# Designs tried in a protein design run: peptides against a protein of PDB entry 5Z08. Part 201

Target 1, 168 residues: chain A of PDB entry 5Z08
Amino acid sequence: RQKDEWAKKTSSLMKQLDWFIGEHLGAMLAAEELGGPVVGELMEIDPDDLSAGFNAHGKLKKATSQPDLDRRQRRIDDIWGPQDEQGQAHKRKRGADEALAASAEMRDLIEQLMNKLVEAGGDNSATYVEIPRESAAARFLVRSKVAMFHPNDARRLRLVDFGRDLDD
Target 2, 222 residues: chain B of PDB entry 5Z08
Amino acid sequence: GLPRLIDAIEEASKIPAKRRQTPIKPTIEKLTTHLYTHGASPDSLLRLADLLTLRNHLDQASLAAITRNLYPSSTVSDEVVLRFIGALGHGQLKPTLALQALFLRWLVMVYHLLENPGVLGQVYGVLFDLLDTAAIRPQLCHLLALVTRRKHVRPFRIQAILTLSRQTGGDPNLTGLLRVFKNYYPEIIVGDATKGRASAFKHPDPQWRQHLDEIQQRRSEA

## One batch from the design tools (peptide; made by RFdiffusion4, then SolubleMPNN)

Design b2_p21_2_s1 (from b2_p21_2, 10 letters changed)
Fold by OpenDDE base, seed 3:
Structure b2_p21_2_s1 (fold): chain B 168 residues (1-168), chain C 222 residues (1-222), chain A 21 residues (1-21)
Amino acid sequence: as target 1 above (168 residues)
Amino acid sequence: as target 2 above (222 residues)
Amino acid sequence: MLSLEDQLRLLIEEIEILRAK
């Protein structure tokens, strides 16, 4: 009975976490990865704004209107091009895709971190996940005090063991 | 010890070879042997980076020998990285392009030991703008493949690398870098720009890696 | 109001506490 209640509560919290990542963090993480503001500095980032890109100062770039005649440039311009209605739709779709990708990266990273902690069986050396890069997701987990980098290797990230800190 | 060897080489580097009272080659050999056996501390790395990157009277063979044996015993500081980055490109006061290629290769091989890997991301533009320099392009593309993040993959850089790929007849290193860009933006079409095989950016020297790992392990046991 | 960082931490912390049981 008690184990079933814990399993149900865990499942509910996992759904809340998934929702929180998808609805609140994804767009902000994507913005940071695109050279925008650090997560939390701008609480409302429209996925549509992500496609505009950011300047070197983290500010939204205005769409530049120069028509380049090359079909290959048009494909790059179709991906990155001016804010005409079709360009806006493509921009919106891209911003949404970036937010979804950032959300998926965060979800996967959290899952790996949680799984490694369980698999390690108390061996702190075995709790590290190898990350391909220092992402906005990884940095956010560290700022949140949820994860820690290995002191000698920034490619190794571990979850903070919250279970042990309560028994002490 | 290593500091005394560096002192002797620093003093010799101020004097033209023809005006030196003693040959420097035996001291260089002692230095490279010491570096191979023990590696270089952060402080020694900085001093050696200055010797390698600043204009002095050391011969190219000696500079290359030091660079090939430049095993860090610990971490690599931002300051050391910036010395090597500042030495890149064309100029009368800059090292030879052959030596610059060795520096870039070294940065690739020690990338995991950087105190702040983000420092290379901050100078990404400087590195990217050197892609037209054919002599350093292979190592530069490899380094950029490690450093590239989504924030660096901009439309103008995508276009620049596509243009350069066409101009070079499809350099496999540029194709390899475009594949890295494609990981961030799947919509990038690599195939139409490059008729060539992409580089896989494999570790430049597996034996050097193994020896570096042995030097680094001795530090963790001490 | 909790920061986004604090909200994430509390969610993960609560999940981990339950998984450790």
Scores: peptide ipSAE 0.434, ipTM 0.405, DockQ to the pose 0.290
Fold by OpenDDE base, seed 2:
Structure b2_p21_2_s1 (fold): chain B 168 residues (1-168), chain C 222 residues (1-222), chain A 21 residues (1-21)
Amino acid sequence: as target 1 above (168 residues)
Amino acid sequence: as target 2 above (222 residues)
Amino acid sequence: MLSLEDQLRLLIEEIEILRAK
């Protein structure tokens, strides 16, 4: 009975996590990957500033004539810009696709991290997931204090074991 | 009639109070009495919106008195709405924040009389970006609570409200607006730290509402 | 009110606690 209640609660929380990733984080992660603002720092960016594009540091670029900046800015505007412009339908689709991709990356990374923690059976050396790059997803998990990089290898990420901290 | 009263006030608004040959106060009192009794037509509303939103030589007490008696006898046009929205924010040419708060309160109270409620949705960004302005935030949150649709509930705006709520120590109006957002996105965690009662966004003036309803009923009978 | 980071942490933490049980 209690195990069934815990299983139901876990399933409910997993659905909430999936929803949170898909409906909230995915677009923000996609924007960060596209050189937009860091997830959660968007508040300092005037919507008008979103139209000017972001530099490699996620800071607003003045509209400089570089064609690649225009393409990146368009993607950001497509993801974050006001939806009401009719001509943005193709842009909206692309922004949605990038948000879906970012959501999938985050889900997959969380799943791998959780699975590795269970498989390791308490061996901290076996808990690391190898990541191909420092993604917006990986950075967000670290900022959230959910994951930690290996101290000597930024390609290795592990989940924080919250279960141990309750027994101490 | 109302047009002649507006004409006299428009003329007086061009002249500094010290240079006026006649005091304007009696004309303002006649105007406010007329507005209270009969309301303002769409044309009169537009002219009054200009007097209220454009920089002129009218005193703040007169502007506030007109705003408090600005009962529409009919509908409220997009043009009238946009005049009030354009008057919001910081700037030397803009009305005082106290007067802006009265304008926002007015928009809340007449929201059901807008010819096109969607006009406020089109300027949603302008309204949302002013949430950091504490003096007008209560009325902004109330107006946004009425205007918000799913298309406006974006990740960056969710985060913006969350951050601003933290920075303000959990302003009840922001918490109220976040509850509106939560209707579209149920998984928004309104943290336990929102121990503050969220604003219920009750009608700001029930007596004003009742009087508006009486003015509107007279129009339907005429 | 919780940050997005805090929201994610609380969700994952609660899931992990339940999975460890």
Scores: peptide ipSAE 0.434, ipTM 0.419, DockQ to the pose 0.254
Fold by OpenDDE base, seed 5:
Parts: sequence; structure tokens; C-alpha cells
Structure b2_p21_2_s1 (fold): chain B 168 residues (1-168), chain C 222 residues (1-222), chain A 21 residues (1-21)
Amino acid sequence: as target 1 above (168 residues)
Amino acid sequence: as target 2 above (222 residues)
Amino acid sequence: MLSLEDQLRLLIEEIEILRAK
């Protein structure tokens, strides 16, 4: 009985997490990956400044005439811009696809982190997941205080152990 | 009649107050009295919207008085709505923020009389981008609460409200708007600190509503 | 109001606390 209630609650929370990632985080993560604002810092950036593109640090790139900036900005505008213009259906689809990809990356990373923590059986050295790159997803998890990088290796990420009572 | 009063005010609006041969205040009082008694037809609303939104030599008190008495006798056209929306925001040619707040309040109060409520949904982005303007935020959030549909509830707008709410120390109007968003997406987490501080977006003027209903009823009986 | 970071943390924390039981 208690295990069943626990399992149901866990399942419910996992569904909420999945929904939260898909409906709230995915588009923002995609925007950050495309050189948009850092997740959560969107309002600090003038939408007009979005057109200039962002550097890898989420800072507005000065409008350098590089054609690639226009593509990124179009992509940011496709993700974050007002949806009301008719010709944007294809652009909307691309933005949606990027948001879906970012959501999938975040889900996968969280799953790996959670699984490694369980598999480690209390061995902190075994809790690290190797990440191929420092993604927007990885950075967001660290900013959220959900994950930590290995002190000597930024390619290794671990979940913060929330199950250990600090009193042990 | 109302058209003649509008004509007189339009002509006076072209002339600086110091150069007018006659005080405009008595004409404004006649206009506001007429509006209070009979309301404004769609054609008169459009003309009044131009007087209210376009830069002219009318004083702010007169403009505010007209806006407070701007009872539609019929429906409100898209054109009238768009005149008021176009007047929002920062700019030297735009009405004062105080007057803009009155326009937004008016739009809230006449929302049920719009010929096409969807027109506000089409300009949703324009309205949403003004949320940083503190002086109009209360009325703007209320209007957005009426206008918001599922298509408008996007991740970037959710985040924008969250960010602005932090920056404003948890403005209850923003929290109220976020609750409206949550109706479309139940999984939106509204922080506990903000749960107690949300606007319910009550009608801003029940007496104005009652008087509007009386004006509208007279039309249905005619 | 909770940040997105805080929201994510709370969800994951609650899941992990439950999984550790």
C-alpha cells in the first residue's frame, strides 16, 4: 500500500517534470543554444537586440553583418517572436523542433543523472555522468543547484544527493 | 447633437489654449454630459478616439474627462480599439501614461462590447511587451487576463512574467496574470510566495458598468 | 515567485527524496 502510493506520487511528479521541461524549459533552452538569452534572463535582453544575435555568453553580439547572425536571430525570433505573422508556419515548426530537441536533451540528462546516483549506491565517485559538451541543459541544472560539475573536469556532472540527510 | 460638439472640440484641439478665443471647458462639459446621458455611436467613438490618442492641444484633464465618460451606445469597432492600442507605450507623441492607463481601463470595461474581441488577441504581443511599464501594468494585466488564450501562453511569456515578478517584488497583477496562464497549463508552478498575492481582476468600476448597461438597454428598446 | 531554476530543483528534489525511500 505505501509502496503503491509512493510509486503513484513518484510517477505523478515525473509527469510534472516532463511537462515542465517540455512546455516551459525546452524553448528557452533552445534559445540559449542558438545564442539567445540565458534561460531565465530573457527580460534583460531587448527583443530588438535579439535581432543582433547573442554571443556564446548570452550577451548581445554587436550587429556584425555576418549572415549567420541573421539566421540565428530568425531562429530566436521563430522561437520567441510573436506568432501572428502568416508566413511563420515553417519558422514555427523549426522553432518547435528545436524546443523539442532541447527538451529531449534535458530529459535524457536528468534521467542519466538520476540513474547514476541510484547505481552508485553511495559512492560519490561513481555518480558522475560524462557530458559531451557544456549544454544549456547542463548549465541550467547547475544553476538550479540540481547538479554539480566535477571540480577538476567540466565534462563530468553529478546529481546533488537530496536523499542524504545532512545529519549522516 | 454629439457630432457638433465633437466638431467644436476638434477645431479647438488644433489651437493652443492661449490662442483660443473661447474657453473649451464648457464645450467639454457639454460633451461629457451628452456622453453620460446617451453614450457614443460607433462613428462618434472613432472621432473621440482620435481626439484622445492623437497629439493635439487639449489639456489632460479634458482628455481624462472624455475617457471617463466614453460610454459606447452600441458596439466598439476594431478601428477604435486599434487607435487606443496604438497610443500605448513610451514616446513623445504618445499620450501620457496616466491617460494610457485610463484607455486600458476603458478597454477592460467595454471588452464585452467589442465587435471582434479577437482583435486584442492579434495585438497580444504589443500589449505584453508593455508589462514593464509600471504606470499601466495594473490595467494592462487585467486586459491581458481577459484576452489571453492558450495560443498566447508560451514559455518565453511565462518566463517574462516570472522575471518581471522577481524584479517588481511580486506585483500582484503579474501573479494574477500568471494564474490565468495556469488555467491553460495547469503544470505551471506558481511559487508559494506569490500564491497569496494575486489580483482577482475585479471590474474596475461597478457604477460605470451599471450606467453602461442602462445606455445599452436603451438602444435595444429603440 | 519561484524562478524556473527553483521550480526545477523542487521537482527533482521531491522525486529524489521519494526515490531514496
Scores: peptide ipSAE 0.435, ipTM 0.418, DockQ to the pose 0.265
Fold by OpenDDE base, seed 1:
Structure b2_p21_2_s1 (fold): chain B 168 residues (1-168), chain C 222 residues (1-222), chain A 21 residues (1-21)
Amino acid sequence: as target 1 above (168 residues)
Amino acid sequence: as target 2 above (222 residues)
Amino acid sequence: MLSLEDQLRLLIEEIEILRAK
């Protein structure tokens, strides 16, 4: 009985987490990856704002054509194609796609972190997930005090073991 | 003269301390006294940079003493700078982090004597990627504050500093570097969360600066 | 109002506590 209630509660919380990532974090994570504001500094980022991209200051750039920006910046600029109706529709779609991609990255990272913690069986050295890059998702988890980088390797991230910290 | 002292130290550096027939300390003291009095020529600086940065059998106290007395009598070449930059970071063949911090401090103090200050701008990425190393971060931030130009202030670097600042609980040196970035990009929200006092990046050693100026003035009179 | 960071932390913390049990 109690295990079944815990399983149901866990499932409910996982659904809430998935919803929270998809509805609240995805667009903001995408914005941060696109050089926008850090997640939480701007509470409402419209996917349309993602498509408008961000200046060097994390503010929405107004569509000014400067060519030599880095490939990420080119993706931002390509999102900023001519402000014709077709350009705006492509922008909105691309902003939505980036938000979905950021949400998926965050979900996958959390899942990997949680799975590694369980698999490690209490070995702290085995709890680390290797991350291909420092992402907005990884940074957000660290800021949230949910994850920690390895002291000597910023490519290794582990979940904070909240279960052990309560028993000690 | 200075070249002969360097020769003797180079030879001694190849031999483990326990196998040396003569103690090296008196020769190091003669070297540091000479450096304090006359400074080092560009050629001598290069040789000393190799002694300081390459793995050898010199003790850490001797290496630190040489670094603290490494007054240039003239300019500092790109080659000398690159020796010190190449010695930074983690690795069994690299100098200790304590010695690396002294090298970074030295680069800050001699920055105005670089033949080409742009060389540090070319290796900006290498320097920036070491900001996570706490032991060298204070001096590294100071050097980056001197080197940073608009071309280096990129969104990914702004975000990296902001992230690292949060992870470190608002290191004042990182906040100081963010202020430098903000000079190029005023709209960088150095969030109020950096409630910490930003480092002003003051000269690390005013006495060393004054003595350097005296050595440099003697060159202009000769 | 909880920050986004606090909201995420509370969700993950509660999940982890339940999974450890």
Scores: peptide ipSAE 0.430, ipTM 0.422, DockQ to the pose 0.228

Design b2_p21_2_s2 (from b2_p21_2, 12 letters changed)
Fold by OpenDDE base, seed 3:
Structure b2_p21_2_s2 (fold): chain B 168 residues (1-168), chain C 222 residues (1-222), chain A 21 residues (1-21)
Amino acid sequence: as target 1 above (168 residues)
Amino acid sequence: as target 2 above (222 residues)
Amino acid sequence: MLSLEDQLRLLIEEIEELIAK
């Protein structure tokens, strides 16, 4: 009974998380990846500031080199620029595809982080997931204070273990 | 450098203003200018935290000016945090409630720079018990919104905040904190207690944040 | 309204608490 209630509750929360990622975060993460506003910051962050990304401490990095800015700006313009009806449909589709991709990336990253946390058995050194890039998803997790970068390696991300803090 | 300025202010803080040979204001202005430009190291932050939190002969305007310019150049230690937490509440030896509100605002603004954010969770009860203090409640609710975890959301605290919300006529900051609690306990009815709009706990000072980020970026380059 | 970051944190925290049990 308790296991079933636990399983139901876990399943419900996982569904809520999945819904939250798919319905709310995906589009915003995609927007951030495309140089749009930082997820959750109501502040009009200049797209240029968004291009800077976050360091291992969740701080805004220096604006990456001009080429990355241009690529993001082009993507913003491609999403938000005035285009003909066909262009808008393609942009909407591209935006939807980017939102789906961002949602999938976030889901996968959270899953990996959770799996590593469980596998580590309390060894914090073993909880790190190697990330291929500093994504909007990774940055959002850090900003949300649910994940932390390795102090010496921004390619290593770990989930904050909130469960351990309950037993103390 | 900053240490010498702190030394001069520490010595001056031991002496009543009327008995000082030299006015301290120019040294305070040099300190605040230095802090604005370079920030404070962990060691300097600790010394400044003592100056701000311990009873001394510094005037309130000087203390407020230091607090408003207290940009960390790096991380904020547990010891620094605990100095500010220890300064909260009522007491003859404690800073003014106005200054305490500035400390809480500072803690909110530097929360992401704490060496151990968990330290605030350890003193959660101390913070929560101060919610009845109206003068610091806005900043306190904001800090609690950042610090609150499921382990802190106990039935007695839920009841306490609901009661206090009713007593205050639905303080929007308490309503905001109740929303945080509701995330852990969905059964919490916020609407009946709060005819008012909930606070969104926005960053207290966007300009201060931007300037902090600039100071912090210089560290990553060094 | 809770920030998206806060909402995510709460969901993840609750999930982790359940997994740890």
Scores: peptide ipSAE 0.332, ipTM 0.531, DockQ to the pose 0.277
Fold by OpenDDE base, seed 5:
Structure b2_p21_2_s2 (fold): chain B 168 residues (1-168), chain C 222 residues (1-222), chain A 21 residues (1-21)
Amino acid sequence: as target 1 above (168 residues)
Amino acid sequence: as target 2 above (222 residues)
Amino acid sequence: MLSLEDQLRLLIEEIEELIAK
């Protein structure tokens, strides 16, 4: 009985978290990834303010060969590309796709962080998740004080253990 | 005169140092002395820009000495600017990064003498894409700070600076450039990774500026 | 109104408290 109630409560909170990420954070995280405002400063990013097209010459050089950075920059360029009529519909769709991608990244990162915390069994050294990049998601978690970077390695992120800090 | 000195250096630049009949150093010293005293005309600037930017057999010390004394006596043409911009970046045919940093510093110091300051705005993307090159970043950020207009401040560039700032541990020059961007878009959040001290982009060489002003004044009186 | 950061923190904190039990 208690285990079932625990499972239900956990499931409910996870659904709330998923909703919060999908409905509120995703678009803002996407905007931050696109070089917009940091999550939380602009509650209403008017997609139309995002519509001021990057002119075609803004080819960000492919820095590091990781295909994902190129995709995001292409996504930025295509979301913010020239406002032709076909461009606006593609822009809205692409904005939605970026919001979905950002939401998925946040969900995945939180899941990994939680899994590592559980698996570590109290060993703080084992709680670190290796992140491929410092994403808007990772930064938001750190700003929210729910995650911390490793002091010597910004590629390692861990969840703050709120359970232990309350028992000391 | 200056044209004859340039002629001699151009000819010497075609020949490896070990095969030259005469040492080039005395001619370089004469050139730099002349440049310091009189500056360079637009035509001479173009020729010197080619000597500085094109692959030749001149030694790095000579190239640096010419660059440090490259006082314009009048204006700087778009063509001269484009020679220096074209010399930037990575590649075996490009000047050394140390020399590129001197070119960028020079462009900063002569920015007010450009015939068309808009030319740098046209090549803004080329300059911006070089920000990852640590050796030239300080001067590049300074130049970009001068050149940046609202049209250049785009979300992808904001993100690129933010990303690079984090990767560099908050390079003060990047933070300085981001502050320039923030003047156009106040909503730009300089995240915690940019908590570093921003560069103020002070004039790189006040003595050089003063000497340039003296050279420019002599032209206005003539 | 709680900031988005605060909202996320509260959710995660509550989840962690449940997982730790």
Scores: peptide ipSAE 0.330, ipTM 0.374, DockQ to the pose 0.193
Fold by OpenDDE base, seed 4:
Structure b2_p21_2_s2 (fold): chain B 168 residues (1-168), chain C 222 residues (1-222), chain A 21 residues (1-21)
Amino acid sequence: as target 1 above (168 residues)
Amino acid sequence: as target 2 above (222 residues)
Amino acid sequence: MLSLEDQLRLLIEEIEELIAK
């Protein structure tokens, strides 16, 4: 009975986490990866806003003439070609694909972090996940106070052990 | 006396400068002269803290002049401290960031006169969360350097400073604060992002300190 | 309203508490 209740509660929370990542974070993480605002600065990033690209300050670029757009911005502009109906559909699809990719990256990262925490059995040195880059997902976890970088190696990320850190 | 000067300034603060019958500047000068000579009692400090922190019609130069002459003749109460802390951050109802920096500087300079230094430790989170505000960061880091105890040095705050240090290109004040943290956790590696000159958090105004000591000494002799 | 960061933290904290039991 208790084990079943635990399993149900865990499953429910995992579903909530998955929903939260998919419905709220994915598009915002994708926006940040594309040089958009930091997650949380714009509560509602329309996938269409992902299409307009972001300036160096994370503000939505108005579709003005192409000055020397940074390579990232060129990619955004190439992604977000002229607003014909087909272009809008392709934009929405690409925005959705980027949001899905960002959601998947976040899910995978959280899963790896949780797995390492469990596997470490309390050895903090063994809790680190190697990350290929400082992604929007990784940064968000750190900003959320859920994860920490290794003090000597920014490629190593660990989950904060809330059970232990409260007692010290 | 000082209370009457405060009364006059309080009344003037309710009225837009263009609608005042009399210029307030002479009264501000009298106040600042009095504060410089005698300091402010705890009661006067509270009233002045309200004038400084609440939105009113006083000009920025007057507010800055009062703050620069805000010598306590005695102790500084928790209530006075909390007024200044409550005035920090962004918002239309809050004082200017320049004035907030003066408040933080003042808190640093009077830290040893706080009735309860622990009050700043209780609001540590509020202070820490303002580190992203560049305009007040230097004084804020200095204040945090004084206030920080082991209980405040949490992993998430270490990470937050490290992250902010990277984002700011290694602000020397953040590096200085991280050194304070390192005193409690020696294993904190101030990574490459902190290859900057750390602030030593020297007293911001030695002359002000000396004058404060003279005012405080007169209290001990009375 | 809780920030997105706070919401995520609360979810993860609750999950970790369950895993630790």
Scores: peptide ipSAE 0.330, ipTM 0.452, DockQ to the pose 0.314
Fold by OpenDDE base, seed 2:
Structure b2_p21_2_s2 (fold): chain B 168 residues (1-168), chain C 222 residues (1-222), chain A 21 residues (1-21)
Amino acid sequence: as target 1 above (168 residues)
Amino acid sequence: as target 2 above (222 residues)
Amino acid sequence: MLSLEDQLRLLIEEIEELIAK
C-alpha cells in the first residue's frame, strides 16, 4: 500500500515535470539555443515582440535588413521574425519542431542525471553525466540550482542531491 | 583585510555614537567597498551576521549598507541562516522591521548558496507564523515560496493563508504563496479567497544577482 | 507565481525526496 502510494505520487510528479517542460520550457529553451533571450527573461517580453527577432545580446531587434546576420540570428529571424503571409505556416511548424526538440533534450538530460544519481549510491564522483555541449537545457538546470558542473570539467554535469540533506 | 575591518566595527559597535573617538562611517565605507569587491568568507559572514542581528550601537543606515553589500564569496552556513531567522519578529531586542525585510530579501537572493537548504524547512513554522506582519510579508512570502515542500503544506496552514488573504483584501504575495501550495494540493481553490493578481516572486535585484555571480566565479578559479 | 527556474527546482527536489525514501 505505501509503495503503491509512493509509486503513484512519483508518477504524478514525473507527469507534472514532463508537462512543465513541454508546455512552458520547450519554446523558451529553443529560443535561447537559437540565440534568443535567456529562459525566464522572455516572460518580460510580450510574445508579440518575439516576432521582431533578437540581437546578439538577446534584446529585441527592429527588423533591419542587415546582411551580416550570423546563421543563428537568421534562424531566429526565420522562426521568430516578422513573417510574411506565405512563410507563416512553415515558420510556425519549424518553431514548434525546435520547441519539441528542446523539450526532448531537457527530458533526456534530466533522466540521465536522475539515473546517475540513483546508480551512484551516494558516490558523488559517479553522479556526473557527460554532456556533448553546454546546452540551454544544461545552463537552465544550473541556473535553477538543481545541477552543477564539475569544477574542472564543463562537460560533466551532476544533479544536486536534495535527498541526503533532509535526513541529516 | 576584511577581518581587521570587522574587528574595528565590532569594537565601535560596543560604544554609543556620542562617545566614539572616531567616526564609524569611514570604516563602514571601507567594509562595504571590500564586501562589494571580494565578498565575505563563511567566517566573516558569521561575524557580520552577529553585528547585524545582535543589539549594538550601530546606526540603521550602516546596518542597511552592510546588508546590501553582504555578498557571500562561498557558501552560507546554517549558523548564519539561523542568526537571521532568530532576528525576525517582534521584540525590543530584535532589529527593526525594515532591517528584517532586508534580511529576508538577502536570504532569497543567497538561497542557492546555503550549505543546507533544509535548515529553512526546519524553521518553516517560525517563518509561517510571521505572515501577519505586513512590513515583512512580501519578502517572507517569497522566501516561503522557495522553502515550501509538501510536508509543510498542511490543512491548518492552508486555512490560515486563506483567512489572512481575506483579511488583507487579497494580498498578491499571499495569493502567490497559495499558488505554490496548490502545486502540492491541486484541490486548493485560490480564486475564492482572492480576486487579486498573484505575485510572480521575481528576483528582488537582478544587478545584485549578477554581481554575486561574478564574485562566486572568482572563487572557482582560485 | 514562481520563476521558471524555481518551479523546475521545486519539482525536481520533490521527485528526489520521493526517490530517496
Scores: peptide ipSAE 0.346, ipTM 0.569, DockQ to the pose 0.257; fails the geometry check

